# Peptides against a protein of PDB entry 4GMN: the designs that were tried, part 77

Target 1, 375 residues: chain A of PDB entry 4GMN
Amino acid sequence: RYANITLLALVTLASIGTDFQETLVKGNQGSRESPISAADEEWNGFDDADGDAMDVDQKSSSGEDQEEDYEEIDVKEDDEDDDDDSITSEMQADMERVVGADGTDDGDLEDLPTLRELIQTAVPQLIRLSNLPIDSDESLTIQSHALSALNNISWTISCLEFANGENANIHNAWYPTAKKIWRKTILPILEADSADLKLATQVTSLAWAVARVLHGETPTDGNPHRKFISLYHSSKQQAGGNSNSIEEPEDPFQGLGVKCIGVVGSLAHDPAPIEVNREVGVFLVTLLRQSNNVPPAEIVEALNQLFDIYGDEELACDKEVFWKDGFLKHLEEFLPKMRTLTKGIDKRTQPELRTRADEALLNLGRFVQYKKKHA

## One batch from the design tools (peptide; made by RFdiffusion4, then SolubleMPNN)

Design b2_p13_4_s4 (from b2_p13_4, 5 letters changed)
Fold by OpenDDE base, seed 4:
Structure b2_p13_4_s4 (fold): chain B 375 residues (1-375), chain A 13 residues (1-13)
Amino acid sequence: as target 1 above (375 residues)
Amino acid sequence: MFVPKLAPPVPPV
């Protein structure tokens, strides 16, 4: 009796998450149906104004030899054994205290009472229900429905614009809750090393939705990017061995492989550690190199993630990973392969996949040109 | 900063 009420409540919460997403999508479509007057702003290519190089013959004035006597400052190497082990424990204890401080500086959602109740009341209960001991088919069903509800809520919130300080109140309310979902729901399920591909797909979908908001500020505890890369590889090995139709999702973009790429791509954004960024970047570039054995939808997602991660030249990952590891060469060498792949997709049978592949191909050409200009 | 011309559609839930 209680289980049926709990299941009905979970299905209702999952439905509310979906209905809210549909409302946001319809609201955002209504704002986009303002006809962008095709003002062909002709991107006036920078006219190479042949600015006549005025030959400023600045005459080399002979400045005299000042022998500055460099006093050899004998800097004694005092071998201070910096026991640097102390800072990591206090920062970890302060992180645990900030995580354990139920400082509900949940952003003020007074104007959004339904969203406030969803984040502050419903999500903590869903986290609790997703962490129940699995001792029965009933507990497994409850976990699956709790994960579905968390997924729908998290995806809906991840569809909001947070750039330029938009929706900052929602971002501030969601951000600590998203970290709680990551630490309390996602990590424990990933660490349980379950052979259940359904559970793995659910948790990876949730992880992607959460990581689309947290980006490189997603908790790095236990190297979750490596767990998702491992899950990607394991999922490919299982699909190759047993012709037991795991019904490939009818939508190519709903596959576990795409979801793994979306998670690790989101985790690699600034301010992610450079090592995390490198491992993810190498993984994504390796998929492009091996593209003959990779589903087209995963290639599209891997390209989009690479554009988002390395789109800013001011970020440390541009110098320390993109340029240092020679990613431009791999992207340029992939252009003719991407053209062939995209042309191989039938517009009639897979119109969405073809559209997204045509877009990714266009952006790849532009991205390579952009990076060559900023070399 | 590079901006893609077309944002990827949000994956369905």
Scores: peptide ipSAE 0.169, ipTM 0.802, DockQ to the pose 0.743
Fold by OpenDDE base, seed 3:
Structure b2_p13_4_s4 (fold): chain B 375 residues (1-375), chain A 13 residues (1-13)
Amino acid sequence: as target 1 above (375 residues)
Amino acid sequence: MFVPKLAPPVPPV
């Protein structure tokens, strides 16, 4: 009974996180006159594939027609549907304020009550639930749902613009909480070194969402970039051994490999330590060199991360890593391979992957030209 | 500073 109420509350918090994201995506598309068709892929992250197909042995016993007059219990549909629309309307009003807010310097969330309660009340409880001792299937289920709710909230917040001091109030409220999620939820799970790929995928998704806001200010305790690089390699070794059992997600960009690249890329941004940046940069460039054995979605993500990390010539990582370790040569040598890879993607079967690969190829050609001009 | 032509789409949650 208490478990079911806790699970329902966690599902509701995860749904709230998704609905906020959809509203932000729709709002951001309205401000950019180019309709990028977001395919309405509702991420139903609750594949309750616990279809325990109880093999009810239909033993065909020809039992006689007793017409039992089932009294039609008029189950009054209590119209309980009125409460959900009210929460969605308050959430929409908070998101409209966030998208329209010219950054008022008040570091308080007074005007954003729903977002305030998510950050200040819900997230601390979700962190607590994700840290419970795993001693039962019930505690494992609670951890999974708490991670999903933290993921959705963290992704939604990571979709906000924080450049140039935009949304500074939300950034200031989220930043200490994001560091707490990292230290209390993400690091302990990564240190447990579990062979559970479902848990690894959930924690890596959450880590990416958190690292998209914290960037190079993400806590470097225990060298988390090396743990995610190790997880990337371990996941590829497991997939190669059991050709039948890792349901690769239907979306190529939801794969654990893409998520690992997204995390380590985000961790390598300024002001990350130069050695962290170097180890990540070498990892990403090595994926491009080995591209014949790397999924196209991971190549797209690795390119985007390289553009973002090394896009500024004024940063210390430009001189101390990009130029010093000769990354330009590797990008130039990869450019003809990227053209072949992108042309090999069928637009009819993988339209999104082809679009994102065409964009990454265009940006790679421009980035190489930019770096040659700023050498 | 390099500016990509298109920002990568936000991954679905």
Scores: peptide ipSAE 0.171, ipTM 0.794, DockQ to the pose 0.696
Fold by OpenDDE base, seed 1:
Structure b2_p13_4_s4 (fold): chain B 375 residues (1-375), chain A 13 residues (1-13)
Amino acid sequence: as target 1 above (375 residues)
Amino acid sequence: MFVPKLAPPVPPV
């Protein structure tokens, strides 16, 4: 009885975390229609005038008018309004306030009561449930659901903008809790060195969400970046050996390899120790060098992480790692390989992967040009 | 600072 109530509550908390994410995604689409004021940097298009006028003249054939009468199949759209009543009016009002909040409020989640209760009341219980001794299939199930709920909540919060002091109240409330998730949930599971790839995937997803907010301020105790790099390599060795491949997630970006890259990339941001940044940067650049044996989604993620880590020339990691370890050369040498890789992705079968690869290729070209100007 | 033209990664649901 108590276990079933606990499981139901954990499923409900996981759903709440997802529903908040969907609401934030919908709200952030509306705010981006602010007209980008055309700062007229006239990209003077190079007038390559090569007007080779090949005049291929070919003729006329007049084939006939077969009027095939396509019967109008009146597909009644049964609007099954799946009233997904999962979002309470209070949760919706909290999310509308988060999306609309010009960041003038001095750190009290007074105006965000649902988010406050989620962070202050629910998350500390989820952390406790994720740390229970695993002595039964029931305790393993409770841990898995507690990790799922922590994942969804942490992902949702990680989608908020915190740059320029935006959402500072939420950031300040979340930050100590995120560190607690890291120290109490993530690190103990990583240290248990379980061969359970499902648990490893759950904890790595949660670690990525947490590290997307904490960045280089993520606790460095026990060198967690090396544990995730080791997990990346171990996951590749297991996929090669057993025909009982855990079904690769239908989404290429949901793979454990992508999640490991996302975690270690996030951990390498300033103010991370330069040696942590170096070890991660070398790992990411090594994936690009070995790209023939790396899934395209992992290459896309590794590129995005490299752009975010090394996008600022004022940071110590630019001089002490990017330039010192010669990363520009590796990115330049990878550019033609990335063009080939991206062109090899079928737009019809993998449209999202192709779009994200086209974007990563565009950004790689721009990033290489940027770094050459700031050398 | 370099700013990528990225859609934010859709988080894993």
Scores: peptide ipSAE 0.180, ipTM 0.809, DockQ to the pose 0.842
Fold by OpenDDE base, seed 5:
Structure b2_p13_4_s4 (fold): chain B 375 residues (1-375), chain A 13 residues (1-13)
Amino acid sequence: as target 1 above (375 residues)
Amino acid sequence: MFVPKLAPPVPPV
C-alpha cells in the first residue's frame, strides 16, 4: 500500500515535470510567431511572352483498367479524449508567470507557489528517495522513479533562460538545490560504479539537466567529467560486444553517448578549471577526428557543445585551450566530413537528425569563419 | 561572442 502510493506520487511528479516542459516549449514558440506581416511585395512575374507552341503529338497507349476494389476499412476513430489535462490551473498560472516574468533579482518564489513547492518540498524528498540503500526490487523501483521525477523537474528548469539576469528568482532558488542533487544523488551513484546501464542513463540524463544550469560552477569533487568520459567509452565497448542487449533508443538524441557529451560539455563552460575544460575539449575534438565510428547524433551534440564552450573570445579557455591546442585546425579538417555525414542522413527516415545535422554543419562553417576573424 | 543559429533543441524528457 505505501509503496504503491509512493510510486503513484513519483509518477505524478514526473508527469508534472514533463507537462511543465511542454508548456514552456509552447510559450517560447508563441513568442517567435510575430506575424511577419505579408508585405504585399507583388513579385511581378517575368512576362516572358515567347509562345512557340511545338505541337508534340505523343500517342496515348491504352493501359487496361484493373479495378482493384479497395474495401474502405471504416476505422472508427474512437476519440478516446484522453484529456490528460494533468496540468492543474495553479501549475498553468505559475507557467504563464514564468514565461511572462521580467526577472525580479530576489530568490523569492512567493508568486510561483507550485514551482516553490516542487523545489523546496518535493525535490528534497526525491533526493532522499534516490539515496535509499538498494536492498530489494522495490527500493530499486523507488530509486528509478525518484530519478525520473528529478530528471523531469531539472530538465524543465534548465529550459528557462537565465542569461542577462532573466528568471533570476528561479535561478537563485534552484541553484543551491541543483548543487544538492549533484552532491547527494549524482555523485554517489557515479561512485558506486554500477554495471546497470538503465541507472547510468537516468543519472547521466539528470546530470545533464543539472549541469545545463550550473555549467562550470558544477562541483568538481572527484573529477566527474572523467567519470562521464569513462562511461561514454564503456557504453561503446558494451554496444560493440553484444548485438542483442542495448536497444538503441528510437530517438538518436536520447542515447547514453549523447547524454555523456551533453554533461561533459556543460561541465567545461567558464568558470570551469582550465584543465577540466582542456580534457573535455580534447575529448570532443577527438570524437570529430574519429567521426567514422561515432553516431551522427553524438557528432551534432559534440559540435554544439564546442560552439557553446568556445564561442566567447574573452574567456580564458579560448586562449589557454582552443588556440593553444590548435582546435581550429581540427574543426576546419572536419568541415568536409560533416558535409558528407549530413548528406548521408535520410530526410525521410530521420528528419529531426537531418535537420539538427544541417544546423550543426551551418554553425560549424560560421564558427570557423568567426574564429578566423578573431584570431 | 559567437551565437549559433538555432539553439540546440532541448532533448525531450
Scores: peptide ipSAE 0.178, ipTM 0.802, DockQ to the pose 0.709

Design b2_p13_5_s1 (from b2_p13_5, 8 letters changed)
Fold by OpenDDE base, seed 2:
Structure b2_p13_5_s1 (fold): chain B 375 residues (1-375), chain A 13 residues (1-13)
Amino acid sequence: as target 1 above (375 residues)
Amino acid sequence: MKPERLAPPPYIP
């Protein structure tokens, strides 16, 4: 009886976390309908420069209308009206406030009551439930559901923009809680060294969501990056041996390998210790060198993490790792392999993987050119 | 400009 109530509450909290995420994705898609003009914007690094918007009056040169006849692929949106009426009017109002809050107000979560209760009331209970002694299948089920709820909440919050002081109130409320999830939930599970790949996948997903906000400020106690690198390698050994279908997730980006790459990449950002950055950077570059044996989604994620980590030339890791360890050469040598890999992805069967690979290939070309100019 | 990385697809469990 108590277990069923606890499980229902955990499923409900996991649902709330997902519903918030869907609302944020829909809200952020509405703001991102500014066509990313595939302009030949020279990749100029990740300058956090507060630089004055110089009003460059680039005169419109009238270049000729090549009517490229875009065949309007009439994608019949089958409106499956899944009226997932799960989004309460209060949750929607909180999401509308989060998406509309250009406010640098370091203010209290007073204006975000649902999010406040999730962070301040629900998450501390989920952390407690994730730390219960595993003595039964029931306690394992409770832990799994608590991890799923923590994952969904953490992913939702990690999809908010926190650059330039955006959502500072949410960031300030979440940051200590994220560190608590890391220290109290993630690290103990990683230290238990369980052969349970399901649990490993859940904790790695949660770790990625948390590390996407904490970056290099993620607690380095016990060298968690090495544990995730080890988990990456162990997962590959298990997949190669037993044809017992661990159902490869239908989404190639939901694989344990991708999640491990995402975690360690996020952990390697400034102000991470330079040796943590180096170990992660060497791991990621090694994946590119071994790309013939690496799933395309993991290559895409590894490239993305490399661009985030080494995009800023002012960071100590640029000089002390990127240039010193000769990463540019490995990236340049990988360009023709990436072109072949990307072209090998069927657009019909794996459209998302193809799109993300095309983008990663474009960004790799730009990144290599940028780094060659700044050598 | 930071290349707008597509946020990794949300992990929907």
Scores: peptide ipSAE 0.022, ipTM 0.714, DockQ to the pose 0.569
Fold by OpenDDE base, seed 5:
Structure b2_p13_5_s1 (fold): chain B 375 residues (1-375), chain A 13 residues (1-13)
Amino acid sequence: as target 1 above (375 residues)
Amino acid sequence: MKPERLAPPPYIP
């Protein structure tokens, strides 16, 4: 009885975390449809070079293609209005306030009661539940659900803009809690060195969500970047040896390899120690050099992390790592490989992967050009 | 001018 109530509460907290994010993403998409003013980039038309139209009169024969009458199976989409009644009116009101909040409030979470209770009341209990001694299948199940709830809450908060002082009240409330999740939940699980790839995937997902907010201010105790790099390599060694590979998730961006890259990339952002930045930068550049044996989604994430880490020339890592270790040359040498990789992705079977690879390729070209101008 | 990122990192539910 108590276990089932605890599990239901954990599933509900995980759902609330996801629903909060979906609404934040939908709200942010509506604001980005600023009409791209059709600035008349005069596409200077190709000059009318008078190339003689050779009149090749190829008389192709009329093949009688039989019209096979494909019966349109009228699949009635039963609109099951899954009224996902999971969103409370209080949560919806908090979501609307977060989406509409002009980033000027250094204030308390007084105006965000649901988010306040998630951060101040729920998360401390989830941290406790994630740290229970694992002595039964029930305790393992509770830990897994507590990690899922922490993951969803942390991801949702990581989707908020915190640049330029936006959402400063939420950032200020979350920041100490995020550090507590890192020190009390993530580090102990990583230090236990469990062979459980499911647990490793859950903790790595949570670590990425937390590190997306903390960046280089993530606690460096015990060199966690090396643990995630080690986990990346260990996950690849296991996939090569045993046909009991955990089915690669249907979404290529949900893979443990992508998650490891996302964590270590986030950990390497300013103000990370230059040594941490260098080790991560070398890891990411090494993936590009070995791209023939790396999943496309991991290459996309590795590129994106490199752009975020080294996109600012004012940062110490630009001079001390990017230029000093010759990363530009590796990015230039990778550009033709990225074009081949991106073209090899079928738009019909993997539309998202193709779109994100096309974007990463475009950004790589722009990034290389930017760095060459600022050399 | 810093190159703009066209896509955010993936959300992981």
Scores: peptide ipSAE 0.022, ipTM 0.708, DockQ to the pose 0.605
Fold by OpenDDE base, seed 4:
Structure b2_p13_5_s1 (fold): chain B 375 residues (1-375), chain A 13 residues (1-13)
Amino acid sequence: as target 1 above (375 residues)
Amino acid sequence: MKPERLAPPPYIP
């Protein structure tokens, strides 16, 4: 009785998330059907215009150098291992940084009561249900439905525009919850190293949706990018051996490989650590070099992620990774292969894949030209 | 489960 009510509630929450996503996607598609006018508009990078450099007026108060003799107070560290489950001082500082940004735009979703209840009331319960001890097929079913509901909500939110301070109230309300989904749901499931490819696909889908909002601010604890790269490679090894092919999803962009690329690409955005960015960038460029053995949808996603990560020349990753590791040469060498790959996709049988490959090929040409101008 | 459109429409900057 209780389980059936819980399952019905989870299915209902998942449906609400999907129906809201379909509404947002239809709204955004209506604005994006501007015909690609073949104007030779030079691709100028991604204008992340919101470098509102807070002009911290450093009033140079020339305070005199009083050499105060700091007596070394030998504070004996008494190692009392009080494992107090207190919100880590970093979580408190992160909360205080999110709250202490002097924008009176409290993540008060007063005007969005349904979204507020989804984020504040439903998502914390879904996180709890996704982390229940798995002791039965019923517990597995509850976890799968909780992950589906979290996925649909997270994808819906990730389809909002947050560039230029748009939807800042939603972003601010979602951001701490997204970090909580990452730490409490995604990481524990990813660390359990389950051979369940269905569970791995669900958690990777959720991880991509969350990482599309958090980007390089996604928690780096336990090197999650390496876990998703490992999962990518493991998924390719399993597909080659056992004729119990999990039916490859009819949509080539729904594959676990595409999802892994989407996650790690999103994790590599600024302000990601340069070594995380490098490892992801090398992974993505390696896929292009090995493109003969990589599904076309994964190549399209890997290209889009490379454009998004390295589109801005002002970012530290441009100098320290893109130029330093010679990525431009690999992209230029891949351009004729991408033309061949794209032409090999049948427009009649795979129209979406062909369209997205034609777009990625166009963007690759523009991106290579842009980077050559800024060399 | 409806097929989750997991791919955002390509961000054409």
Scores: peptide ipSAE 0.024, ipTM 0.713, DockQ to the pose 0.082
Fold by OpenDDE base, seed 1:
Structure b2_p13_5_s1 (fold): chain B 375 residues (1-375), chain A 13 residues (1-13)
Amino acid sequence: as target 1 above (375 residues)
Amino acid sequence: MKPERLAPPPYIP
């Protein structure tokens, strides 16, 4: 009984996270005017608007670990099937407010009650459930559902704009929670070195969602970028050896390889340690050099990550890694290969992959031109 | 339905 209720709640939380993204995508499509005919605008890099690194004064509040005695919530089985629509409606209304707010109303999390409860109440429980000892198929199922719920919530939040101080209230609420997910859920599972590629894929998806908000401020303890690079290589070795290939996901962008690239790319952003940035940058550029053996979706993701990491010339990584390690030459040499790769994707059978490859090819051309002008 | 796992959002350049 309790397991079924827990599983239902985890499924509901994961659904809420998904529906919340759909609402976000619909809202953000309404606010973004038609794609500016980006043909003739000189790509000026990524103006990383001055990330005022909020000097989070580490007031070492010695928070005594209050063992919060989790009172056993006696969930009455009230057969009110009607409440699922209410929670989704409230969450939809919260997201519609977040997306529809012209970035001037830093509405307190008080005005976002559903999002507040997700961050403050649900996520801590999901972290706990994701860390349960795996002693049964039931505990493994609970962990998998908890990771799915954390993934969906984290992805939804990672789709919010946080540039220029937009959604700063949500960012400030999420940031410590995201670090908690990283330290308590992601790192322990990565350190367990499980041969379970399903679990690895779940954790890597969650890690990417978390790292899309934390970027280079993601905790560097134990060099997690190297663990994800190792996981990338290990996943390629396993796919080549056993005919029990985990069915490559129907969506090329759902592959473990893409997710590993997304994580390590996000981890390499400023203010990441320059050696972390270098190791990731070298990994990504090496994928481009070896592109004949790399899935097109992984190439697209590796390019996008390289643009995001090295788009700003004011960053230390531009001088100390991009220019110093000669990345421009590798990107320029990759342009004709990318054109061939992109043209090889059938628009009819793989329309999304082709669109994203056409975009990445366009951006690669612009990026190479930009970097040549700013050399 | 099993909740669909959120895909990585499309990169918006």
Scores: peptide ipSAE 0.026, ipTM 0.727, DockQ to the pose 0.089

